# Peptides against a protein of PDB entry 3HUF: the designs that were tried, part 37

Target 1, 320 residues: chain A of PDB entry 3HUF
Amino acid sequence: MWIIEAEGDILKGKSRILFPGTYIVGRNVSDDSSHIQVISKSISKRHARFTILTPSEKDYFTGGPCEFEVKDLDTKFGTKVNEKVVGQNGDSYKEKDLKIQLGKCPFTINAYWRSMCIQFDNPEMLSQWASNLNLLGIPTGLRDSDATTHFVMNRQAGSSITVGTMYAFLKKTVIIDDSYLQYLSTVKESVIEDASLMPDALECFKNIIKNNDQFPSSPEDCINSLEGFSCAMLNTSSESHHLLELLGLRISTFMSLGDIDKELISKTDFVVLNNAVYDSEKISFPEGIFCLTIEQLWKIIIERNSRELISKEIERLKYA

## One batch from the design tools (peptide; aimed at target 1 R27 K41 I43)

Design b2_p17_8_s4 (made by RFdiffusion4, then SolubleMPNN; from b2_p17_8, 8 letters changed)
Fold by OpenDDE base, seed 1:
Structure b2_p17_8_s4 (fold): chain B 320 residues (1-320), chain A 17 residues (1-17)
Amino acid sequence: as target 1 above (320 residues)
Amino acid sequence: SAEKEKDFKEIEELLKE
């Protein structure tokens, strides 16, 4: 999201979130969803127009800012952005930091991009929320992204957390839920006057973790917790692979259970399977091989003695 | 609680970078 602040008292000492939309900026406008009052005698009544575009699909993957357009409204002394005079037809900016000078005002408006990219765990929730979040200037998507800052849990009552949720947690992504999204959608008007009124996603995350025993106390409790162990997995999911990497596992990949030969077995401590394969083929598992699902592995790794538990299970099956 | 709070501060710091 774009946030503006200003030097001196020209914005009354307040910060403001600028959502996608158009804003008339000037001395003789009233603060609202489409106007920004700037208090200076050196600023025109109507001085500039700011236009913030909705996020692009690319912005979800890059974490880049919504495009910021500035147009001078034919003022005597013009408008500058980053010490450059705004062109007659306006200019567009993709920089994360903008110093906007209105006329001869000695104080600048400082616009900065606060990165917020929300990943969804399922396409249904994405479809439900994407439009509203995009109108807040928040890029949204389903696919894993290095720019992801927040992750929306799928609330399935009584179910295990998904692999996506597990991975988001270990990546130290702020996990949020539908209740947070609902709250976020309602505060759009309140944050016009004070950007600090933005809902605290970290508090939401803390509450989720506190109230759910499927989460460890910290990502650090699990990161590299299985260092020194080796696993094999079906090449099914990038998230699953990355999750296992974050656990410190050495990973071998195979395409089918038929590829699990003696050589692969000799190099692995256990085999990680998806639920469908595990349930369908458990009868055909070779004797002495420790096979488990990611969800079963997760139940082990959240325990403080995870390494001991894994070691005992490996030993039990090797000598059975 | 205190350890959890520290971990969340680390996450908060990562989001500010």
Scores: peptide ipSAE 0.008, ipTM 0.420, DockQ to the pose 0.011
OpenDDE base, seeds 2, 3, 4, 5: peptide ipSAE 0.000, 0.006, 0.000, 0.006; ipTM 0.292, 0.346, 0.339, 0.334; seeds 2, 5 fail the geometry check

## One batch from the design tools (peptide; aimed at target 1 R27 S42 K76 F77)

Design b2_p18_1 (made by RFdiffusion4)
Pose (drawn by RFdiffusion4):
Structure b2_p18_1 (pose): chain A 301 residues (1-255, 262-274, 288-320), chain P 18 residues (1-18)
Amino acid sequence: MWIIEAEGDILKGKSRILFPGTYIVGRNVSDDSSHIQVISKSISKRHARFTILTPSEKDYFTGGPCEFEVKDLDTKFGTKVNEKVVGQNGDSYKEKDLKIQLGKCPFTINAYWRSMCIQFDNPEMLSQWASNLNLLGIPTGLRDSDATTHFVMNRQAGSSITVGTMYAFLKKTVIIDDSYLQYLSTVKESVIEDASLMPDALECFKNIIKNNDQFPSSPEDCINSLEGFSCAMLNTSSESHHLLELLGLRISTFMKELISKTDFVVLNGIFCLTIEQLWKIIIERNSRELISKEIERLKYA
Amino acid sequence: EEELQEELDKEEEELEEE
């Protein structure tokens, strides 16, 4: 999401989260859902228009920002963005850091993008919530992405968690649920400061894993719990390979050395396991000679 | 607020003349 703040007291010492839409910025305007007051001698009463475009699907994967556009409103002293004068017809920016000078004001409005891309575990969930989050400047998607910062698990309806959830937990993604999304549906009309929505997501995550037999205490105890072991799988996607790597496994992808060297086969007279079955063991017992002893029992037998 | 605006207008005119 986009945030602005400034040195001096030109934004009254406050920061602000800017959602997709249009803002009028100037000396004689009141701070509301569509105006930003910036007080300085050389800033025109109505000085600049900031337009933030809604996110594209590609930004969910790249982590790129919503397009930020600035128009100078035929002002006495002009507008610059990153030291470039804003021409008529305005300019658009896809960088993550923007220094915006209004008139001759010695203090710049500093706009910066905070990473926030939300992955859903369910297509019906994505379709229900995507437009809401996109209007806040939050890209969403279903497939794996390296720019994902949060993962929305399905309602844990007294049932096992999905591989997408296990994977998000291991790569240290913040796991959230419907209750946090309901909070996000509150905030479009609001004028709130930098980092206003982020801590609640961490609180939601910390509460989810508490008293939950689908999760251990931390991603740290899960990571490299199966070191010394090896495995094999058919046409492993880079995500499942990375998931198994995070467990400390040695992996051999296939399209007398696939059988005796390899301790077990991970799926989607050889011994086979699903990742869902492997997660049950990855939690269960205690030590390295216990939590990886049940897996060593399933191999010999 | 209105007095602040009038003062800023005067100071903006002086700045434009410089």

Design b2_p18_1_s1 (made by RFdiffusion4, then SolubleMPNN; from b2_p18_1, 11 letters changed)
Fold by OpenDDE base, seed 4:
Structure b2_p18_1_s1 (fold): chain B 320 residues (1-320), chain A 18 residues (1-18)
Amino acid sequence: as target 1 above (320 residues)
Amino acid sequence: KEEEEKKLEEEQKKLLEE
């Protein structure tokens, strides 16, 4: 989200979140959802227009800011952004930091991008929340992105956590839920005068982890916990592959169980399957190899003795 | 420039005191 603050108390010592929308900026406007009052005798009554666009799809992958448009409202001394005079038709900015000078005011408005990019685990939740979050200037998506800061866990009572949730946890992404999204939807008016009123997602995350026994104490407990082991996996999911990499596994990929030959078995400690293949093909698993699902693997890796548990299972099936 | 900035800072300070 865009946050503005300013030097010389020209914003009354307050920080403000700028959501997507249009703002008239000037000395003689009242702070509201479409106006930013700036307290300076050097600033015009109506000085500039700020327009913040909704996030683009590209912004989700890059972690770039919502486009920030600045237009001078035909003022005597103009408007500058990053020491450059704003053009007559206005200019658009994608920099994460903007120093906005209104006229001859010696104090600048500092606009900065607070990175917040939300990945969803399922398309249904994305469909439900994306519009509202985009109107907050938060890019959203389903695909893995290095720019993601938050991950929405789907809480199905009594279900195992998804591979997406497992991977998000190991990536140290802040896991959030519907309660946090609901809270975000209510803060829009309250944060106009005080950007510090933005809810802390880390508290939500801590509560999720504390109250769910499917999570280890920390990502560090699981990262590289299976270093030195080798697995084969069905080439179905990028997130699954990356999850296994974060466990420190050497990974071979196959397209079908028929591709698991004697050579692959000789180099592989166990096979990781998706639930559909595991359930449908249980009777046709290759002989002499340990097959498990990612969810079964997860139940092992969250244990303190994960390496010992995996070793015992490998040994059991190697001699069966 | 520096004298103009200082004058504007003084004017700004006065505005915040009103």
Scores: peptide ipSAE 0.024, ipTM 0.602, DockQ to the pose 0.065
OpenDDE base, seeds 1, 2, 3, 5: peptide ipSAE 0.023, 0.023, 0.023, 0.022; ipTM 0.595, 0.596, 0.594, 0.567

Design b2_p18_1_s2 (made by RFdiffusion4, then SolubleMPNN; from b2_p18_1, 11 letters changed)
Fold by OpenDDE base, seed 4:
Structure b2_p18_1_s2 (fold): chain B 320 residues (1-320), chain A 18 residues (1-18)
Amino acid sequence: as target 1 above (320 residues)
Amino acid sequence: KEEEEKEYEEEQKKLLEE
């Protein structure tokens, strides 16, 4: 989200979140959802218009800011952004930091992008929340991205956490839930006056982890916990591959169970399957190899003795 | 420059009190 603050108390010493929308900026406007009061004799009554666009699909992958448009309202001394005079028709900016000078005011409005990019675990929740979050200037999507800062866990009662949730945890993404999204939807008015009223997602995350036994105490407990072991996986999802990499596994990929030959078995400690293949092919598993699902693997890796547990299962099947 | 900034800050402070 865009946050503005200013030097010389020209914003009354307050920080403000700017959501997507249009703002009239000037000395003689009242702070509201479409106006930003700036206290300076050097600033026109109505000085500039700021327009923040909704996030693009590209912004989700890059973690880039919502486009920030600035237009001078035909003022005597104009408007500058990053020391450059704003053009007559206005200019658009994609920089994460903007120093906005209104007229001859010696103090600048500093706009900075606080990165928030929310990945969803399922398309249904994305469909439910994307519009509202985009109106907050928050990029949203389903695909994994290095720009993702937050991950929405799907709460299914009595189900294991998804591979997406497991991976989000291990890559140290802040896991959030619907309660946090609901809270975000309510802050829109309150954060106009004080940007510090933005809810802390880290507290939500801590509560999720603390209250769910499906999570280890920390990502560090699982990262590289299976270093030295090798697995084969069905080439079905990138998230599954990245998850296994974070466990420190050497990974071989195959397209079908028929591709698991004696050579692959000789180099592989266990085979990781998705639930659909595991359930359908359970009778036709190759002899002499340990096959498990990612969810079954997760239940092992969250244990403190994960390496011992895996070793015992491997040994049991090599001598059967 | 520092004097102009201080004079300006004092002037803004007065405007916030009006």
Scores: peptide ipSAE 0.027, ipTM 0.610, DockQ to the pose 0.062
OpenDDE base, seeds 1, 2, 3, 5: peptide ipSAE 0.027, 0.025, 0.026, 0.026; ipTM 0.608, 0.594, 0.600, 0.599; seed 1 fails the geometry check

Design b2_p18_1_s3 (made by RFdiffusion4, then SolubleMPNN; from b2_p18_1, 11 letters changed)
Fold by OpenDDE base, seed 3:
Structure b2_p18_1_s3 (fold): chain B 320 residues (1-320), chain A 18 residues (1-18)
Amino acid sequence: as target 1 above (320 residues)
Amino acid sequence: KKKEEEEYEKLQEELLKE
């Protein structure tokens, strides 16, 4: 989201979040959802118009800012952004930091981008929340992204956490739920006066982890916990591959169970399968290899003695 | 520059009191 602050009390010492929308900026406007009051004798009554666009799909993958448009409202001394005079028709900006000078005011409005990109595990939840979150200037999507800051956990009561949730946790993204999204949807008016009123997702995350026994205490408890082991996996998802890499596993990929030859078995400690393949092919598993699901692997890696548990299972099946 | 900033700060304090 865009946040503005300024020196010299020209914003009354307040920081403000700017959501997608249009703002009239000037000395003789009242702070509301479409106006920003700036206190200076050097600033026009109506000085500039700020327009913030909704996020693009590209912004979700890059973590880039919502486009920020600045137009001078035909003032005597103009408007500058990053020391450059704003053009007569206005200019648009994609930089994460903007120094906005209004007229001859010696103090600048500093606009900075706070990155927030929310990944959803479930397409139905994305469909429900995407519009509202985009109106807050928050990019949303389903696919893994290096720009992802937050991950929405699917609340299925009594179900195992998904591979997406496991990966999000190990990648040190902030896991959130519907309760946080609901709270976030209510803050739009309150953050006009104080940007610090933006809800902290870390409290929600801590509560999710504390109340769910499927999570270890920290990602560091699992990262590289299986260093030195080798696995093979069906080439099904990039997230599953990245998850296994974060565990410190050496990974080989195959296209079908029939591609698992004696050479692969000799170099592999275990095979990781998705639930559908595990359930359908259980009778046709290659002899002399330990096959498990990602969910079964997760149950092992969250234990304090994960390495010993895996070693015992490998030995049991190699010599059976 | 510092003098102009101080004069401007003083002018703002006066504006915030009105």
Scores: peptide ipSAE 0.030, ipTM 0.605, DockQ to the pose 0.061
OpenDDE base, seeds 1, 2, 4, 5: peptide ipSAE 0.026, 0.030, 0.022, 0.026; ipTM 0.578, 0.571, 0.561, 0.547; seed 1 fails the geometry check

Design b2_p18_1_s4 (made by RFdiffusion4, then SolubleMPNN; from b2_p18_1, 10 letters changed)
Fold by OpenDDE base, seed 1:
Structure b2_p18_1_s4 (fold): chain B 320 residues (1-320), chain A 18 residues (1-18)
Amino acid sequence: as target 1 above (320 residues)
Amino acid sequence: KEEEEKEEEKLQEELLKE
């Protein structure tokens, strides 16, 4: 989201979130959802127009800011952004930091992009929330992104957490739920004057972890916990591959169970399969190799003695 | 201070005409 602050108390010492929309900036406007009052004798009654666009799909993958348009409202002394005079028709900016000078005001408005990018694990939840979150200037999507800051866990009572949730946790993404999204939907008006009133997702995240026994105490407890082990994986999911990498595993990939030869078995401690292959082909698993699902592996890695547990399972099948 | 105040007054007069 865009946040503005200013020097010299010209914004009354407050930070403000700018959501997608249009704002008239000037001395003789009242702060509301479409106006920003700036307190300076050197600023015109109506000085500039700020227009913030909704996030693009590209912004979800890059973590880039919503486009910020600045137009001078035909003022005598003009408007500058990053020491450059704004053109007569206005200019658009994609920089994460903007120094906005209104006329001869000695104090600048500082606009900065605070990255917030929400990944959804469920397409139905994305469909429900995307429009509202985009109107907050929050990029949203389903696919894994290096720009993702938050991950929406689907609450299914009595179900195991998904691979997406497991991976989001290990990536140190803030896991949130529908309760946090509901809270976000209510704050739009309250954070206009004070950006510090933006709800902290970390409290929601801490509560999710504390109340769900399917999470380890921290990502650090699981990261590289299986260092020195080797696995083979069916090449079906990028998220599954990245999850196994974060566990410190050496990974070999194969396209079918028929590709699991004696050479691969000799170099591999265990085979990771998706649920569909595991359930359909469990009778045809190669002898002398430990096969498991990501969910079964997760149940092992969340235990404090994960290395001992996996070693015991590997040994059990080598001597069977 | 007096020069800054005069410059600010002059700026205010110019901005009041906008």
Scores: peptide ipSAE 0.069, ipTM 0.743, DockQ to the pose 0.191
OpenDDE base, seeds 2, 3, 4, 5: peptide ipSAE 0.060, 0.057, 0.066, 0.042; ipTM 0.724, 0.704, 0.739, 0.718

Design b2_p18_2_s3 (made by RFdiffusion4, then SolubleMPNN; its pose is not in this set)
Fold by OpenDDE base, seed 1:
Structure b2_p18_2_s3 (fold): chain B 320 residues (1-320), chain A 18 residues (1-18)
Amino acid sequence: as target 1 above (320 residues)
Amino acid sequence: EEEEKEELEEELEEEFEE
């Protein structure tokens, strides 16, 4: 989201969130959803127009800002952004930091991009929330992205957490739920005057972790917890691969269970399978190797003695 | 004093451009 602040009390000492939309900026406007009052004698009654676009699909992957358009409203001394005069037709900016000078005002409006990108694990929830979140200037998507800051956990009572949720947790993404999204949808008007009123997702996250026994206390409890072990996996999911890497595993990939030869078995401590392959192929598992699902692996990893548990299961099958 | 004078000149010109 875009946040503006200014020196010299020209914004009344307040920070303001700018959601996607159009704002008239000037001395003689009243602060509302489409106006920004700036208190200086050196600023025109109606000085500039700010237009913030909704996030693009690219912004979800890059964590880039919503496009910020500035137009001078034919003022005598014009408008500058980053020491450059705004062109007569307006200019568009994709920089994360904008220093906006209105006329000869000695104090600048500082606009900065606060990165917030929400990944969804469920396409139905994305379809429900994407439009509203985009109108807040929040990029949304389903696929893993290095720009993701928040991850929406699918609430199914009594189900295991998904691989996406496991990976988001280990990647130190803030896990949120529908309750946070509901709260976030209500704050749009209240945060206009004070950007500090934006709800803290960390409180929601702490409550999720505390109330769900499927999470360890910290990602650090699991990161590199299986260092020195080797696994083989089906080349099915990038998230699954990245999850296993964060556990400190050496990973070999294979295309089918038939590709698991004696050479691969000799170099591998265990095989990680998806649920569908695990359930369908239980009878055809290679002899002398421990096969498990990611969900079964996760149940071991969340235990304090995960390394000992894995070692015991590996030994059990080597001597069987 | 020069800044106050420039501010006053801007305020006066904006009153005439309206």
Scores: peptide ipSAE 0.031, ipTM 0.714, DockQ to the pose 0.164
OpenDDE base, seeds 2, 3, 4, 5: peptide ipSAE 0.023, 0.023, 0.023, 0.022; ipTM 0.652, 0.658, 0.666, 0.633

Design b2_p18_3 (made by RFdiffusion4)
Pose (drawn by RFdiffusion4):
Structure b2_p18_3 (pose): chain A 301 residues (1-255, 262-274, 288-320), chain P 18 residues (1-18)
Amino acid sequence: MWIIEAEGDILKGKSRILFPGTYIVGRNVSDDSSHIQVISKSISKRHARFTILTPSEKDYFTGGPCEFEVKDLDTKFGTKVNEKVVGQNGDSYKEKDLKIQLGKCPFTINAYWRSMCIQFDNPEMLSQWASNLNLLGIPTGLRDSDATTHFVMNRQAGSSITVGTMYAFLKKTVIIDDSYLQYLSTVKESVIEDASLMPDALECFKNIIKNNDQFPSSPEDCINSLEGFSCAMLNTSSESHHLLELLGLRISTFMKELISKTDFVVLNGIFCLTIEQLWKIIIERNSRELISKEIERLKYA
Amino acid sequence: EEQEELDEEEDELLEEEE
């Protein structure tokens, strides 16, 4: 999401989260859902228009920002963005850091993008919530992405968690649920400061894994719990390979050395396991000679 | 009052710039 703040007291010492839409910025304008007051001698009463475009699907994967546009409103002293004068018809920016000078004001409005892309575990969930989050400047998607910062698990309806959830937990993604999304549906009309929505997501995550037999205490105790072991799988997607790597496994992808060297086969007279079955063991027992002894029992037998 | 003072000072600044 986009945030602005400034040195001096030109934004009254406050920061602000800017959602997709348009803002009029100027000396004689009141701070509301569509105006930003910036007080300085050389800033025109109505000085600049900031337009933030809604996110594209590609930004969910790249982590790129919503397009930020600035128009100078035929002002006495002009508008610059990153030291470039804003021409008529305005300019658009896809960088993550923008220094915006209004008139001859010695203090710049500093706009910066904070990473926030939300992966859903369920297509019906994505369709229900996507437009809401896109209007806040939050890209969403279903497939794996390296720019994902949060993962929405399905309602844990007294049932096993999905591989997408296990994977998000291991790569240290913040796991959230419907209750946090309901909080996000509160905030579009609001004028709130930098980092206002982020800590609640971490609190939601910390509460989810408490007293939960689908999760251990931390991603740290899960990572490299199966070191010294090896495995094999058919056409391993880079995500499943990375998931198994995070468990400390050695992996051999296939399209007398696939059988005796390899301890077990991971799926989607050889011994086979699903990742769902492997997760049950990855939690269950205690030590390295216990939590990886049940897996060593399933191999000999 | 604040706005009137800022307008006067803005016009003086514009004259100096000219």

Design b2_p18_3_s1 (made by RFdiffusion4, then SolubleMPNN; from b2_p18_3, 9 letters changed)
Fold by OpenDDE base, seed 1:
Structure b2_p18_3_s1 (fold): chain B 320 residues (1-320), chain A 18 residues (1-18)
Amino acid sequence: as target 1 above (320 residues)
Amino acid sequence: SEEEKYEKEQEELLKEEE
């Protein structure tokens, strides 16, 4: 989201979130959803127009800002952004930091991009929330992105957490739920005058982790916890691969169970399979190798003695 | 203050735009 602050108390010492939309900026406007009052004798009654676009699909993957358009409203002294005069037709900016000077005012409005990108695990929830979140200037998507800051956990009562949720946790992405999204939908008006009133997702995250025994105490407890072990996995999911990498595993990939030869078995401590392959081919697993699902692996990883548990299972099958 | 002088000068310059 875009946040503006200013020097010299020209914004009354307040920070403000700018959501996608159009704002008239000037001395003689009243602060509301479409106006920004600036208190200086050096600025015009109506000085500039700010237009913030909704997030693009690209912004979800890059963590880039919503496009920020500035137009001078035919003022005597014009408007500058990053020390450059705004053109007569307005200019658009994709920089994460904008120093906006209105006329000859010695104090600048500083706009900065606070990155917030929400990944959804469920396409139905994305469909429900994407429009509202985009209107808050929050990029949304389903696929893994290096720019993701938050991850929406699908609440299914009594089900195991998904691979997406496991990976989001290990990546130190803030896991949130529908309650946080609902809270975000209500803050749009309250944060106009004070950007600090934005709800802290970390509190929601802490509550999710505390109340769900399927999470370890911290990502650090699991990261590199299986260093020195090797696994083979079916090349089906990038998230699954990245999850296993974060556990410190050496990973070999195969395309089918038929590709698991004696050479691969000799170099591999265990095989990680998806649920569909595990359930369908359980009777045809190669002899002398430990096969498990990601969910079964996760149940071991969340235990404090994960290395000992994995070692015990590997030994059990070597001597069987 | 230099700031008050500057603000006053700007206020006069802005009145010419009205």
Scores: peptide ipSAE 0.036, ipTM 0.712, DockQ to the pose 0.207
OpenDDE base, seeds 2, 3, 4, 5: peptide ipSAE 0.035, 0.026, 0.036, 0.031; ipTM 0.693, 0.623, 0.708, 0.565; seed 2 fails the geometry check

Design b2_p18_3_s2 (made by RFdiffusion4, then SolubleMPNN; from b2_p18_3, 7 letters changed)
Fold by OpenDDE base, seed 1:
Structure b2_p18_3_s2 (fold): chain B 320 residues (1-320), chain A 18 residues (1-18)
Amino acid sequence: as target 1 above (320 residues)
Amino acid sequence: KEEEEAEKEQEELLEEEE
C-alpha cells in the first residue's frame, strides 16, 4: 500500500494510506477519500492530482508498487517528484519512494510503498476477496511468489493443513484467515486519517498458530530439521519441492513409481508421494523403502523429536 | 527569505484567481 508522510507538519503530523483512486492535493481541500489537505502558504488551493492505480498481476509477482500518477494542476511553481519537474500532462512513477515537492514548499510529501501481497490457497476465496483487496492496493494471487507477504489459509474444520499452508509457514509468510480479511474490509475509512490504525496481521497469525496443533511454535523449529536425510519425490508441485528443501532434505525427482530402481532406493532414505499416488499404489510400493505423503511427513516434522521418529521408521522398513 | 517570497507570490496568485 502507498503511505504518505510529510515534514514540517504540512500533513498535520499524520501518516495516511493512499488506496487506489484519485486525490486532489492542495491547501483549500478537506481531507476525505479523494482529497489531501496540505497546510502551507506556498501551496495552491488545488495544487496536484495524485492517481493510484489498482495493482497489476505483475505487481503480485514482483512486489512492486501500484502505479502512482502525479499531475500538476497548472500551478505557477509546479510540482516536483524526486527533484524532477512533473510534465505538463503528468507523470507516472513505479519507484517505491517518492519525494513530492509542491511548488516552493520547503517540506516534501514522502510517499513510500509498504509491501503487502496476499496469496490465496483456495481459488474460491481468491474470487471472493480479490476485488476488495485490489481496491486497497493489495496484489492478490494463487501461485507461489517470492513477493508474497501474507497467505490466506482456508479454514476447513477437521482437515489437515494444505501443502501450500505448510510451505507458507516455513517460508515465514504471515498466515491469515477470513477473519483478518473481514477486519481489513472495515478499516478502509479509519486508516485514511491515520495509517497506524492498519490492523496487525501478526496478531491474527499468532492466534492461528496458538489454536491449531498442526503448527509448530516457529518455522525455525522445522527449517533444516531433516538436514542429512535424502528423499525421492514425484515431480509434482513446485511448492512441495520447495517445502522439502526448507526441511534441509536432499531431493531426487522421478516421474513414475516404475522409475524407482535399486540405485535410487540405495541413495534415498524415504520416498515422498502425493495422496493420490499413495492411496492408489500402496500395494505396489518397492520393498525396503519408506514411502509417505507430505501430510504424513508434516505430522512427523511438527514433533520435537522429528529426526528420531524418521530414523526409526526408516530402520523399521529397512529390516522388515 | 525564499520561502517568504514564494508565499507572497503564491498569495498574490491566489488573489488573482479569486
Scores: peptide ipSAE 0.116, ipTM 0.812, DockQ to the pose 0.179
OpenDDE base, seeds 2, 3, 4, 5: peptide ipSAE 0.081, 0.104, 0.087, 0.080; ipTM 0.792, 0.800, 0.791, 0.783

